# Peptides against a protein of PDB entry 3WG5, part 173

Target 1, 218 residues: chain A of PDB entry 3WG5
Amino acid sequence: LAKNIVYVAQIKGQITSYTYDQFDRYITIAEQDNAEAIIIELDTPGGRADAMMNIVQRIQQSKIPVIIYVYPPGASAASAGTYIALGSHLIAMAPGTSIGACRPILGYSQNGSIIEAPPKITNYFIAYIKSLAQESGRNATIAEEFITKDLSLTPEEALKYGVIEVVARDINELLKKSNGMKTKIPVNGRYVTLNFTNVEVRYLAPSFKDKLISYITD
Target 2, 218 residues: chain A of PDB entry 3WG5 as posed
Amino acid sequence: LAKNIVYVAQIKGQITSYTYDQFDRYITIAEQDNAEAIIIELDTPGGRADAMMNIVQRIQQSKIPVIIYVYPPGASAASAGTYIALGSHLIAMAPGTSIGACRPILGYSQNGSIIEAPPAITNYFIAYIKSLAQESGRNATIAEEFITKDLSLTPEEALKYGVIEVVARDINELLKKSNGMKTKIPVNGRYVTLNFTNVEVRYLAPSFKDKLISYITD

## One batch from the design tools (peptide; made by RFdiffusion4, then SolubleMPNN)

Design b2_p20_1_s2 (from b2_p20_1, 9 letters changed)
Fold by OpenDDE base, seed 1:
Structure b2_p20_1_s2 (fold): chain B 218 residues (1-218), chain C 218 residues (1-218), chain A 20 residues (1-20)
Amino acid sequence: as target 1 above (218 residues)
Amino acid sequence: as target 1 above (218 residues)
Amino acid sequence: SKSKGVEIDAGYSPLELERK
């Protein structure tokens, strides 16, 4: 029996319009090959709200399951990364990672202080993040607190509170633990049971452009 | 029996004079074909008040039911989008979407801060949004709070509070749930019972001009 | 790692009420 393919790709750094292009490219490759799933190893401090929302839409429109894996240890799905994760079919975290701190801001002042977003914007994103959590059957109260309290969680806390689905040390453990799980949101209108019993893991390398932009934005 | 036609069109991005042209074109096509309804998949952060008011009028003057569907997941009917929705014959939302945050502003300052509208303008739009809600038998108190509190809601909240009529994951579920519902406002002076039992769904693609403007305004 | 908040650029134009 032909092995199902699971793709693994890394997205690291700030969430920008280019990050959207990375997500789109990676997911498209996996869709074209009728992969069982794609795992995105995510490490981000956050980024642009518009790019984040586009990424969430792209994930939710995926023809295959998109798994967000906060990896490696020391990585985070901070701010925009949390929204992306909450918009995905499954969230996993490695030990030593974090998720949360989602309060929207207008930017940083010249002195490095945060320019606060007006209540209009904050309330919009509260509704948005709660909606993502509710759609995926994840903890909407905690999702709100990611904004209202600038809350950040460990993997153990995130699992306990029903924010994420898996704590895994590596890809093999992730595949093992998530095998037979249903996606938290639909794929093509249906909740999919993940089948990782006979899979080939294929790593997608960043394009030259991906490397260049990561280099410039770092 | 000849299948009734339901048109589906997408409107995404800022509400502008061009967005009015899109609404007008889409609704006109559906009117000419004597469609059972048109569903507008809406995803907007808001936009221009004048364009919004014109769009509301165009919807209210439609010869066929206009359904606003906040779609896909991650989309919003924010600010101007909420007014448009409240002016429509039926509102649906997909899981993971939002509605609200309707406080009028004059724009953004050079530092990114909101330039507040004077009380006269704010009060005008409070009256306007309440009128839209009252006309459609939707929650006028919440409609006011979309302005006075910059409130935003999830689909579940919006349904619970009587702001919207349907939560649906896709077009098929929307058609199924809304079949046999009456429009919230009149069509040609009469409340219409929607008939989606034997319908052909026809998608309207954005024109080249639509694509270009979306590209420039993004 | 300063969690850079979601930068919401001015692209979310709320109802810009231009004075008629």
Scores: peptide ipSAE 0.024, ipTM 0.287, DockQ to the pose 0.161; fails the geometry check
Fold by OpenDDE base, seed 2:
Structure b2_p20_1_s2 (fold): chain B 218 residues (1-218), chain C 218 residues (1-218), chain A 20 residues (1-20)
Amino acid sequence: as target 1 above (218 residues)
Amino acid sequence: as target 1 above (218 residues)
Amino acid sequence: SKSKGVEIDAGYSPLELERK
């Protein structure tokens, strides 16, 4: 019987247009093979809002479930990473990871001070992050507080508050715990029940370009 | 007789994925109307390398000539802007503008210090900027020095050294001076002779999204 | 001037080709 395939890829570092290319490539490969899902092991301190929005859109347009897994222990889905997670079909976190801290900034001044985003921008991203949470049936109040309070959560807190769906130590535990869960957003217009029975796990390596980008942004 | 159309659009501020969207939108509009060319009035201090590379590719894939015009006086095609210019079909500069300063950086530390790019990254962008210059028949030595010496040039210097093709005070002078010039890179596989005889100039306004992005990045 | 793109970053420095 043709084994269902689950792809696993890693995205680490800043969210940039290069990160978009990584997401696009990884999801495309998994789509081409009609995978049951792709798991993205995400570890990011954040990045660019534009790239983030494009990544969210790419995930939402995926023909297969995209699972964001904040991994390994010590990793974060900080800032832009939180938006990406909230835009995904399923969020998992490993113990010792974090999510949140989503206050938009305009950048850093020459003196290293944060240039605060004007209220209009902050309000835009409040509306945006709330929409992602609402669309996925996740906690929109906490999503807002990721910005307004610059809130950060542990996996256990995020699970408790209904921000994420799974806490798992590794891929095997993730597959086990998420088996039978419905996607939090639709895939091709339908909510999919994840089937991780008798799956083959395939790891995707970064391309040379991805390695270069990662090297540049690390 | 159907007047040839020249579109003019403005891109100001940081080079980001949003800037890519602006380029894509503007060029697409001009392509749809089979314009003789689009002129992008560029004023940028630089931005993201990934967005820059995507913009360069978008320009190179254009079905019509894309003219980068560093404008108005006081504007710059700094850093990422230089790469974009070198990737275009024609470069013009207004008096009192600048081009260059292309040394890649990893960003700024918390103390505001520049995090230097590792040599491998610098070398990658040296090769990249030289390729853009060589492909367009522009001064590859100066292009390299934009990085290795963090060189900045005036319009007159850039023209003298064969980095750019035109110095012009305004759109009318640009059209006049560039009329009959061949594109420095091909359009649909062919070098095009620019025909700005009896052209209608159409200005493209930023979309609401573009305005929002500009507002966020200004 | 640092590129004032909306950064939703917790202090990560993307490859910037920005004017110093």
Scores: peptide ipSAE 0.047, ipTM 0.339, DockQ to the pose 0.099; fails the geometry check
Fold by OpenDDE base, seed 4:
Structure b2_p20_1_s2 (fold): chain B 218 residues (1-218), chain C 218 residues (1-218), chain A 20 residues (1-20)
Amino acid sequence: as target 1 above (218 residues)
Amino acid sequence: as target 1 above (218 residues)
Amino acid sequence: SKSKGVEIDAGYSPLELERK
């Protein structure tokens, strides 16, 4: 029986336009092979809001399920990473990871203090994050609080509150637990049941360009 | 004779991840309709380097010719906009526009002074912009000088130096002048001869989301 | 590292969804 392929790629660091390129490249490769899914091992402190929105859109346009997996332990889907996760077909977190802290800022002042976003911007992202949660059948109240309270959750809390779908220690446990789950958003207009019973896991490495930009932006 | 469709869309403001979404959306729509080309009316002071690189990649992956048109008069393809243009299938500029000023920076200091990029970053973008120019058969020396001298050119200068292909006052003149031109980079691996003899011009409007983000980022 | 994203920009502070 031809094993269905599950791709696994890593995206680490700040969410930037380069991060979008990584998402796009990885998802495209997985699409080309008609993979059962791609798992993105995500570890991000956040980044650019605009890059985040593009990544979300790219995920939503994916021809295959995109699973955001906050991994390894100690990793975060912080800020922009939370939006990305909420825009994905399935969210998993490893124990010892975090999700949330989504308050938009304009940057940092001279003294390292946060430059607050104006209310219009904050409210936009409140609406946006709530929409992502609602569209994916996840907790929109908590999603809002990721901004309004700058809330961060553990995997256990996130699961409990219906923010995420899986807590898993590794890829094998993730595949096991997510097998038979329905995607939280559509793939090509349809909710897909994940089939991880007989899959080959294929890891995607960053391109040289990806490595270089990561090196520059880290 | 079924008129070939040429799409026209506007991208204005800072190059961000949201700008990528705009490019992606517009190009996708034009691809879906098998348009002869899409013309992007570009006016940008620049923006994020990573978003720029993603946009370039999206243009290069386009199934249809993407024409960057620096428009209207007074507009610029500054900084990131120059890279985008150099990565496109054809560059046009309206009289009274500018292109160039591509020096990468890390941002602005407290006093509004530029935080210089380290040499490694600068050199990366020198190599990148030169590659875009070389791949598109455009002036790589000038492309480098867009960084090393922070050079900005008029349309007439840019045309003279072989940086761009067309100076046009409006869409009709652009279509007229670019008719029969070959794309400067491949479309699906092939250089395409533009056919604008019997075309319907179709304008794409920004989505509500596009308008909102532009409003937030402007 | 809090990488200040490379801007090929005239100084607009992009909206950051970033943790301190």
Scores: peptide ipSAE 0.047, ipTM 0.314, DockQ to the pose 0.094; fails the geometry check
Fold by OpenDDE base, seed 3:
Structure b2_p20_1_s2 (fold): chain B 218 residues (1-218), chain C 218 residues (1-218), chain A 20 residues (1-20)
Amino acid sequence: as target 1 above (218 residues)
Amino acid sequence: as target 1 above (218 residues)
Amino acid sequence: SKSKGVEIDAGYSPLELERK
């Protein structure tokens, strides 16, 4: 039986394989404790497409709801972060955060100019991001435009367009607003109604390894 | 109880987050069936460090032995592939393959020149690769030189220097030679003696998603 | 610092889904 426990963890910085490790560790801990959900406070400028897809898959395989919360104010779920959000059971954003800008690139030149991805890659990620949106009942048109127009949205716009589910200032407001919501993707084949009545919030800190990785990648 | 089943799967191309997904899927299938082991036929020029570290961790968490087999002839476990191999329960190489060249870089410039990693990153990966070698009882000095000298080895050299455990022409020879060997890292806290007597070999094909990813990343 | 993904790669530029 699910405990009235909600885990909260932070993932900050570039999306890398280490970020996957963090997601995996956090979700695994929450699963082992039969948590009601885990909330990931996400702040990322983006990162690697491969790591992103792994993270999405790990979230989709979760035995418990994974909520992506773009937090704190000033944070973003940019690029890869948007895909991760769209692959999650629920998306929340704090006021003053952003989501979008999902165009794939091959990197940056020495002069700081973008090296564009070939059309085949761009089209792949268009299809991919649209599929994430469609599967979650979110706005697939806007998801496409995150790539084709490099669109970025405010929380209010994202909510309005049906990209996200919640705007919340903090964890308490998030829990309050999301209580009774159904997950946007299934958990173990079923859409779960979130129950955040009388929950204990537990924070997970980055491991020593996580801290080291963050230090090296930053 | 372990079944007399050995899974074989192929991972080819760049190490990305999709590659992690492939590893995870393959290992999970083999775990679910209580396979005696899974052999991953690996051919990679390298890839992302983050994806690599995730793959290593996934292998280390496996409930069954994961054997990295650099195959077919002409294949390599280059760069990130070497780390993955060193993180596995057993390494085999086919004749005409290579391993090594593990120096981290930040990428390539427009003119094709390498963008060097800062010393802190290089030193991190030196420590990391040495730790993988030490934990597996493999040659940590050579592991370091895979970075510091960008060293690459033939199967025969790698075997001689204690980097790998088996040189094998095909799966049958691999099974024969590795039969009775102990895993170089523990499985569920214990070093396992491989038993490949009267095994059934099952091949896992890439999923539709895997095929699509390979097409896009190549 | 914009953590450019460390490539342990023989010549592949990983796809970046990253903003500057």
Scores: peptide ipSAE 0.065, ipTM 0.334, DockQ to the pose 0.096; fails the geometry check

Design b2_p20_1_s3 (from b2_p20_1, 10 letters changed)
Fold by OpenDDE base, seed 1:
Structure b2_p20_1_s3 (fold): chain B 218 residues (1-218), chain C 218 residues (1-218), chain A 20 residues (1-20)
Amino acid sequence: as target 1 above (218 residues)
Amino acid sequence: as target 1 above (218 residues)
Amino acid sequence: SKSKGIEIDAGYSPKELERK
């Protein structure tokens, strides 16, 4: 029986318009091959809200399950990364990673001080992040607190509180644990039961441009 | 017997000139009270290199031990935070935190892309971070790899590799584990043996300005 | 001088949802 394909790709660094292009490219490749899923190994401190929202939309429009895997140990899905995760079909985290800290800012001043977002913007993103959590059947209260309290969670806490679905040390454990799980959001209008029983893992490399930008952004 | 005082203060967010002011204020308070030490609970994604270097210098000039504690779970001492930690008298990390990712960049472009630092700057910071590690008796090879490989480590890895001195879940465990440890760099020209046997913990609150800036930067 | 204007940060951008 032909093995189902699972793609694995890495997205690291700031969430930017280029990061969107990476997500789009990776997901498109996986879609074209009718992969069982794509796992995105995510390590991000956050980034641009516009890019984040576009990425979320791209994930939600995916024809295949998109699994966000906060990996490797030491990585985080911080800020924009949390939104992206909450907008995905499944969230996994490796031990030693973190998720949260989602309060929006307008940017940094020349002196490196944060420029505060006005309440209207903060409230917008509260509503947005809560919607992502609710739509995915994840903890909307915690999602809100990622903003209001600048909350950061360990994988174990995130799992316990119902923010994420899997804690896994590596891709093999992720595949094993997520096998038979239903996606937390629909894929093309239907919740998909993940089938990782007999899969081939294919790693997608960053393009030269991706490498350059990751190199530049990292 | 009068309890020795240990101060605990939080520094969270971007490393900026204002962050320097926070460090300076907190350390000064602890110095004025002849505290046994100050523990700085650090959670930072990084920040400005100039501010970082000033903070390192301020720590090195401290009349009392400055302990950098990457806390709480989910926090990181990323980028500039790692330099600060390596410049301090003792590094502790809570489980679920991270350290590393120290590659310098010139900044972010309007599109959110990183502007790469030229080799001369990268090499400067390699030399700098290695010096911090060497001076503190910490792993200079790993310190370099924080830049060259954009390496991030868990607390357990960082401890194993000799980057940090303590893994602790909370302040009480930190005090317990660090009691009797010698500072990794001198305090006023002498290595200090930490004495946390009979200490009073005093928490320092951020100033209104600190709260505002942290709020702004976070 | 060499450190001026250089970021050793995990990405701070306008409308950043950055790692706090």
Scores: peptide ipSAE 0.028, ipTM 0.256, DockQ to the pose 0.155; fails the geometry check
Fold by OpenDDE base, seed 3:
Structure b2_p20_1_s3 (fold): chain B 218 residues (1-218), chain C 218 residues (1-218), chain A 20 residues (1-20)
Amino acid sequence: as target 1 above (218 residues)
Amino acid sequence: as target 1 above (218 residues)
Amino acid sequence: SKSKGIEIDAGYSPKELERK
């Protein structure tokens, strides 16, 4: 039985293997406590594709709803962050945030120029991002354009186009708006109706390790 | 009770969050089957520091011994790979492999020049790598020099200096040589004496996802 | 063996423990 607890945790910075650890730790804590959900306040410019895919898989395997909340104002779920969001049970964005710009790159050349990914890789991620969108009932056309056009959207645009589910200024508004919504992907094989009536909000702090890695990777 | 099974899996390429997933999956499978140990055939030029630290932690939390085997000839446990090895229960290397070169960098500049990590980051990893060496009873002086001198060692040198435990040409020789050795770090709070008498060797293949990510990150 | 992993990145340079 859910304890009417909602966890909130912050993940900021580049998507890396440590970011995976953070997701895993946060979700595991929330699962162990039979939380109603966990909200991840996400602010990322992107990161590693492999880490991203692992995070998506971890979210998909979650025993509880994982809500990605692009927060605070000025934050983004850019590049890899968009994939993570599209792989989650619910996406929310604060005003003044952004989502998109998902074209893969191999890295930067000596002169700082982008090394483009070959078509085979780009096409792989097009298929992948479209799959995430389709499975979650989100806009697969826009998901593709996040790559092909390097498209970025405001929260209002993302909501309008059916990329995200909620625009909210803070956690309280997010809980109010998402109350009664169905998860966009299943939890343990079932779509869950979120129940955020009379919930206790618990904040998870970064572990000492989390702080160190965030310090190192930022 | 251990089933006298030893798993063997391959991890090749850059250390990323996906690499963490691979380690996690492989170790979990071996744990679930109460394996005597898992051998990870590692070939890496390095990768993300955060992913590395997560992998080390996952290894340290393993319910069974995790052996890092730098294999095949020509392979390396370079940079992040060295940390992973030093965090494991036993390190083996094949002839013609290498270990070391652990100095952290922020990345590459526009002109392809290395962006050096600031002293605070370098010093952090010096402390970290020395800690791994000390906890495992391995050579902390050499571990430091892997960073400060960007030192790389042959298997013979690494064995001589007490960085690794075994030089072996193949899995069979590795099992023979490591039979009766104690793990260099504890397993569930106890140092384990490896028992590789009459073991069944099981190879784990990369998952479909593993293959895709390896394809993308290589 | 690519020393650089594929990034889905909006311009951040990751800290890497990689061979020079």
Scores: peptide ipSAE 0.029, ipTM 0.268, DockQ to the pose 0.094; fails the geometry check
Fold by OpenDDE base, seed 4:
Structure b2_p20_1_s3 (fold): chain B 218 residues (1-218), chain C 218 residues (1-218), chain A 20 residues (1-20)
Amino acid sequence: as target 1 above (218 residues)
Amino acid sequence: as target 1 above (218 residues)
Amino acid sequence: SKSKGIEIDAGYSPKELERK
């Protein structure tokens, strides 16, 4: 039987406009090839809220399922990464990764101290993150607490609390465990049941531009 | 005689994707009204390189002259702001302002120390800033030194070295001094001679969104 | 969108072209 394609790409480092371009490029390639899904191996400490929101929107507009996979061990989907994950069709985490710590900040002062976001901003992102959780059938209370308590979770905790869908050690286990799962948000208006029984995994390498940008942002 | 319109808007704080939106909005308004020019009163310590490059591109694509005015006294066009200025059709500075300090950084460490950019990145921005200077007929050597020496200049120095075109205390003096000057880069493929002899100054207020963003970024 | 000036960082500053 002809194998369906599953793309795998890596996005690492701070979430920026360049990260958006990476997401867009990767997803576009997978869309063009009518992939069963794309898995984005995500490792981010966070980044820009605007870029994050654009990325979420890009994921939501995807013609194919976008799986956010916090990988490898030691990786995080911190802050902006959590929002991106919550905006995706499926979240997976590898053992030894983390998700959360979503409190928005205005940045860092010259002395390296965090500049706290005013309540208006914090409340906006509370509403936003809750909406992502609600729309994806994930734990909106925990999503809120990612901000209000700056909460970080292990994969096991995140799974337990209904924040994520899969804990997997690698791509093969992810494919195995997520096979037959429905996406948590629609793809083209429908919830897709993932079929990973007969797939070809294709890895997307970063473009030279992506490498340069990542190098600049990491 | 019918007065030509000159728009004035303020962009303050860190250069971000929001700042891009501000530039885009302001310039678009001025374009739509066929303004003689738009003056952007700029005060920035710097910001994101990607946003900066997008802003530069937006300025370069402008259908009308975009004047970057480092204003008021005490303001700076630091780092990203310098690039933006060098990418603009005319640079003015008020007394008591500064320009320069363009060394790219990867960010700040948790301890508030600067994370230096690797040579590849620094060299990229050296090439980039030099190109902006060269294209605008400004001092490319000084532009390079803004990075290599993290140089900051006074308005008088910047004028002396051919980095900027005007030192002006206020909008009226700016209009007076820049009247009859040619833009340093083309507008729609031609160098425009500014005509500020009979102009109406229109101030563009920040949108609520702009205020919110600025508040978040400042 | 309220997202624009906000860094959602877990202790890392975005790469900035900023004055010291």
Scores: peptide ipSAE 0.020, ipTM 0.272, DockQ to the pose 0.110; fails the geometry check
Fold by OpenDDE base, seed 2:
Structure b2_p20_1_s3 (fold): chain B 218 residues (1-218), chain C 218 residues (1-218), chain A 20 residues (1-20)
Amino acid sequence: as target 1 above (218 residues)
Amino acid sequence: as target 1 above (218 residues)
Amino acid sequence: SKSKGIEIDAGYSPKELERK
């Protein structure tokens, strides 16, 4: 019996145009192989809004379910990461991770102070994050507070408040708990029931380019 | 009866040379007025190692107790902030804050990936953070894991593991709970018992320069 | 100084939700 394949890939660090390329590549691989889903282990402090919005769009256009898994313990789906998560088909978090803190900024001053976004920009992202939450059947009030109060939540809180769907310690527990769940957004216009019965887990490694970039930076 | 004065100031954002200036200014004001203590409400994602080390030194040279209070809810004493906290006379955290994630980096690549610090630098900061923990009678094992595992803790965990001294929701609760505690490091060579009986709380506002920098960035 | 230029940044990259 052909095992349903679940891909697992890692995205770590700032959300940039390069991060978009990673998402696109990983999802494309999983699409081509008709995977049951792809799990993206996400650890990000945030990043660029444009890249984030493109990533959300890419996820929403995916032919397969994209699961955002805030992992490992100590990781966060902070800021841009929260938006990405809210734009995905399923959100999971490991114990000891966080989600939220979504207030937009223009950058940092020379003294390290945050340059606050003007109200127009803040309001735009409030509308945007609320739309992501609403479209995915997640807590739009909390989503707004991620910005207005710069709120951050634990996995337990996020689950309790209906921001996320799963708390899981590892991939196996994630698969077990999410088996039979419906995607929170459509896949090709339809909500899909996840089937993780008798699945093969395939890990996607960073590309040579990813390794090179890490090497240049290491 | 001359009320003992407790100063409260806020430091928010990246740790930079300007942050050092803020610490120095605030502590100096409190020293000049012979305050019982100064509470620094800290919310930082981290910053420059040099600035951090200078701040730690300034705290350790303070003529009065310097209390680091990770505040408000949603705030963090992350990375450089953890070092600063561990170098202080008392650490408090509000519920919903975090401490840890101290792995040193050289910066970010163009693609937003972290440039990892070489082992020599990492080991240097392991030794440094352990020294801060040991000197302050705090959990050096956890301090090391803040780097080696990029560990982050909740206030409850941090208290449980002996990283911090107080969990408090606000300044009043902080004062109440810390009353009678000894400083974790010396003040002028002596461990001081905090006396927050009948204290006047004085808030220090950002300087005009701080406001200007915020304004230029806003 | 080995500490010069080192960012002990908790991966909180600037939430640069920079809207271009």
Scores: peptide ipSAE 0.023, ipTM 0.256, DockQ to the pose 0.145; fails the geometry check

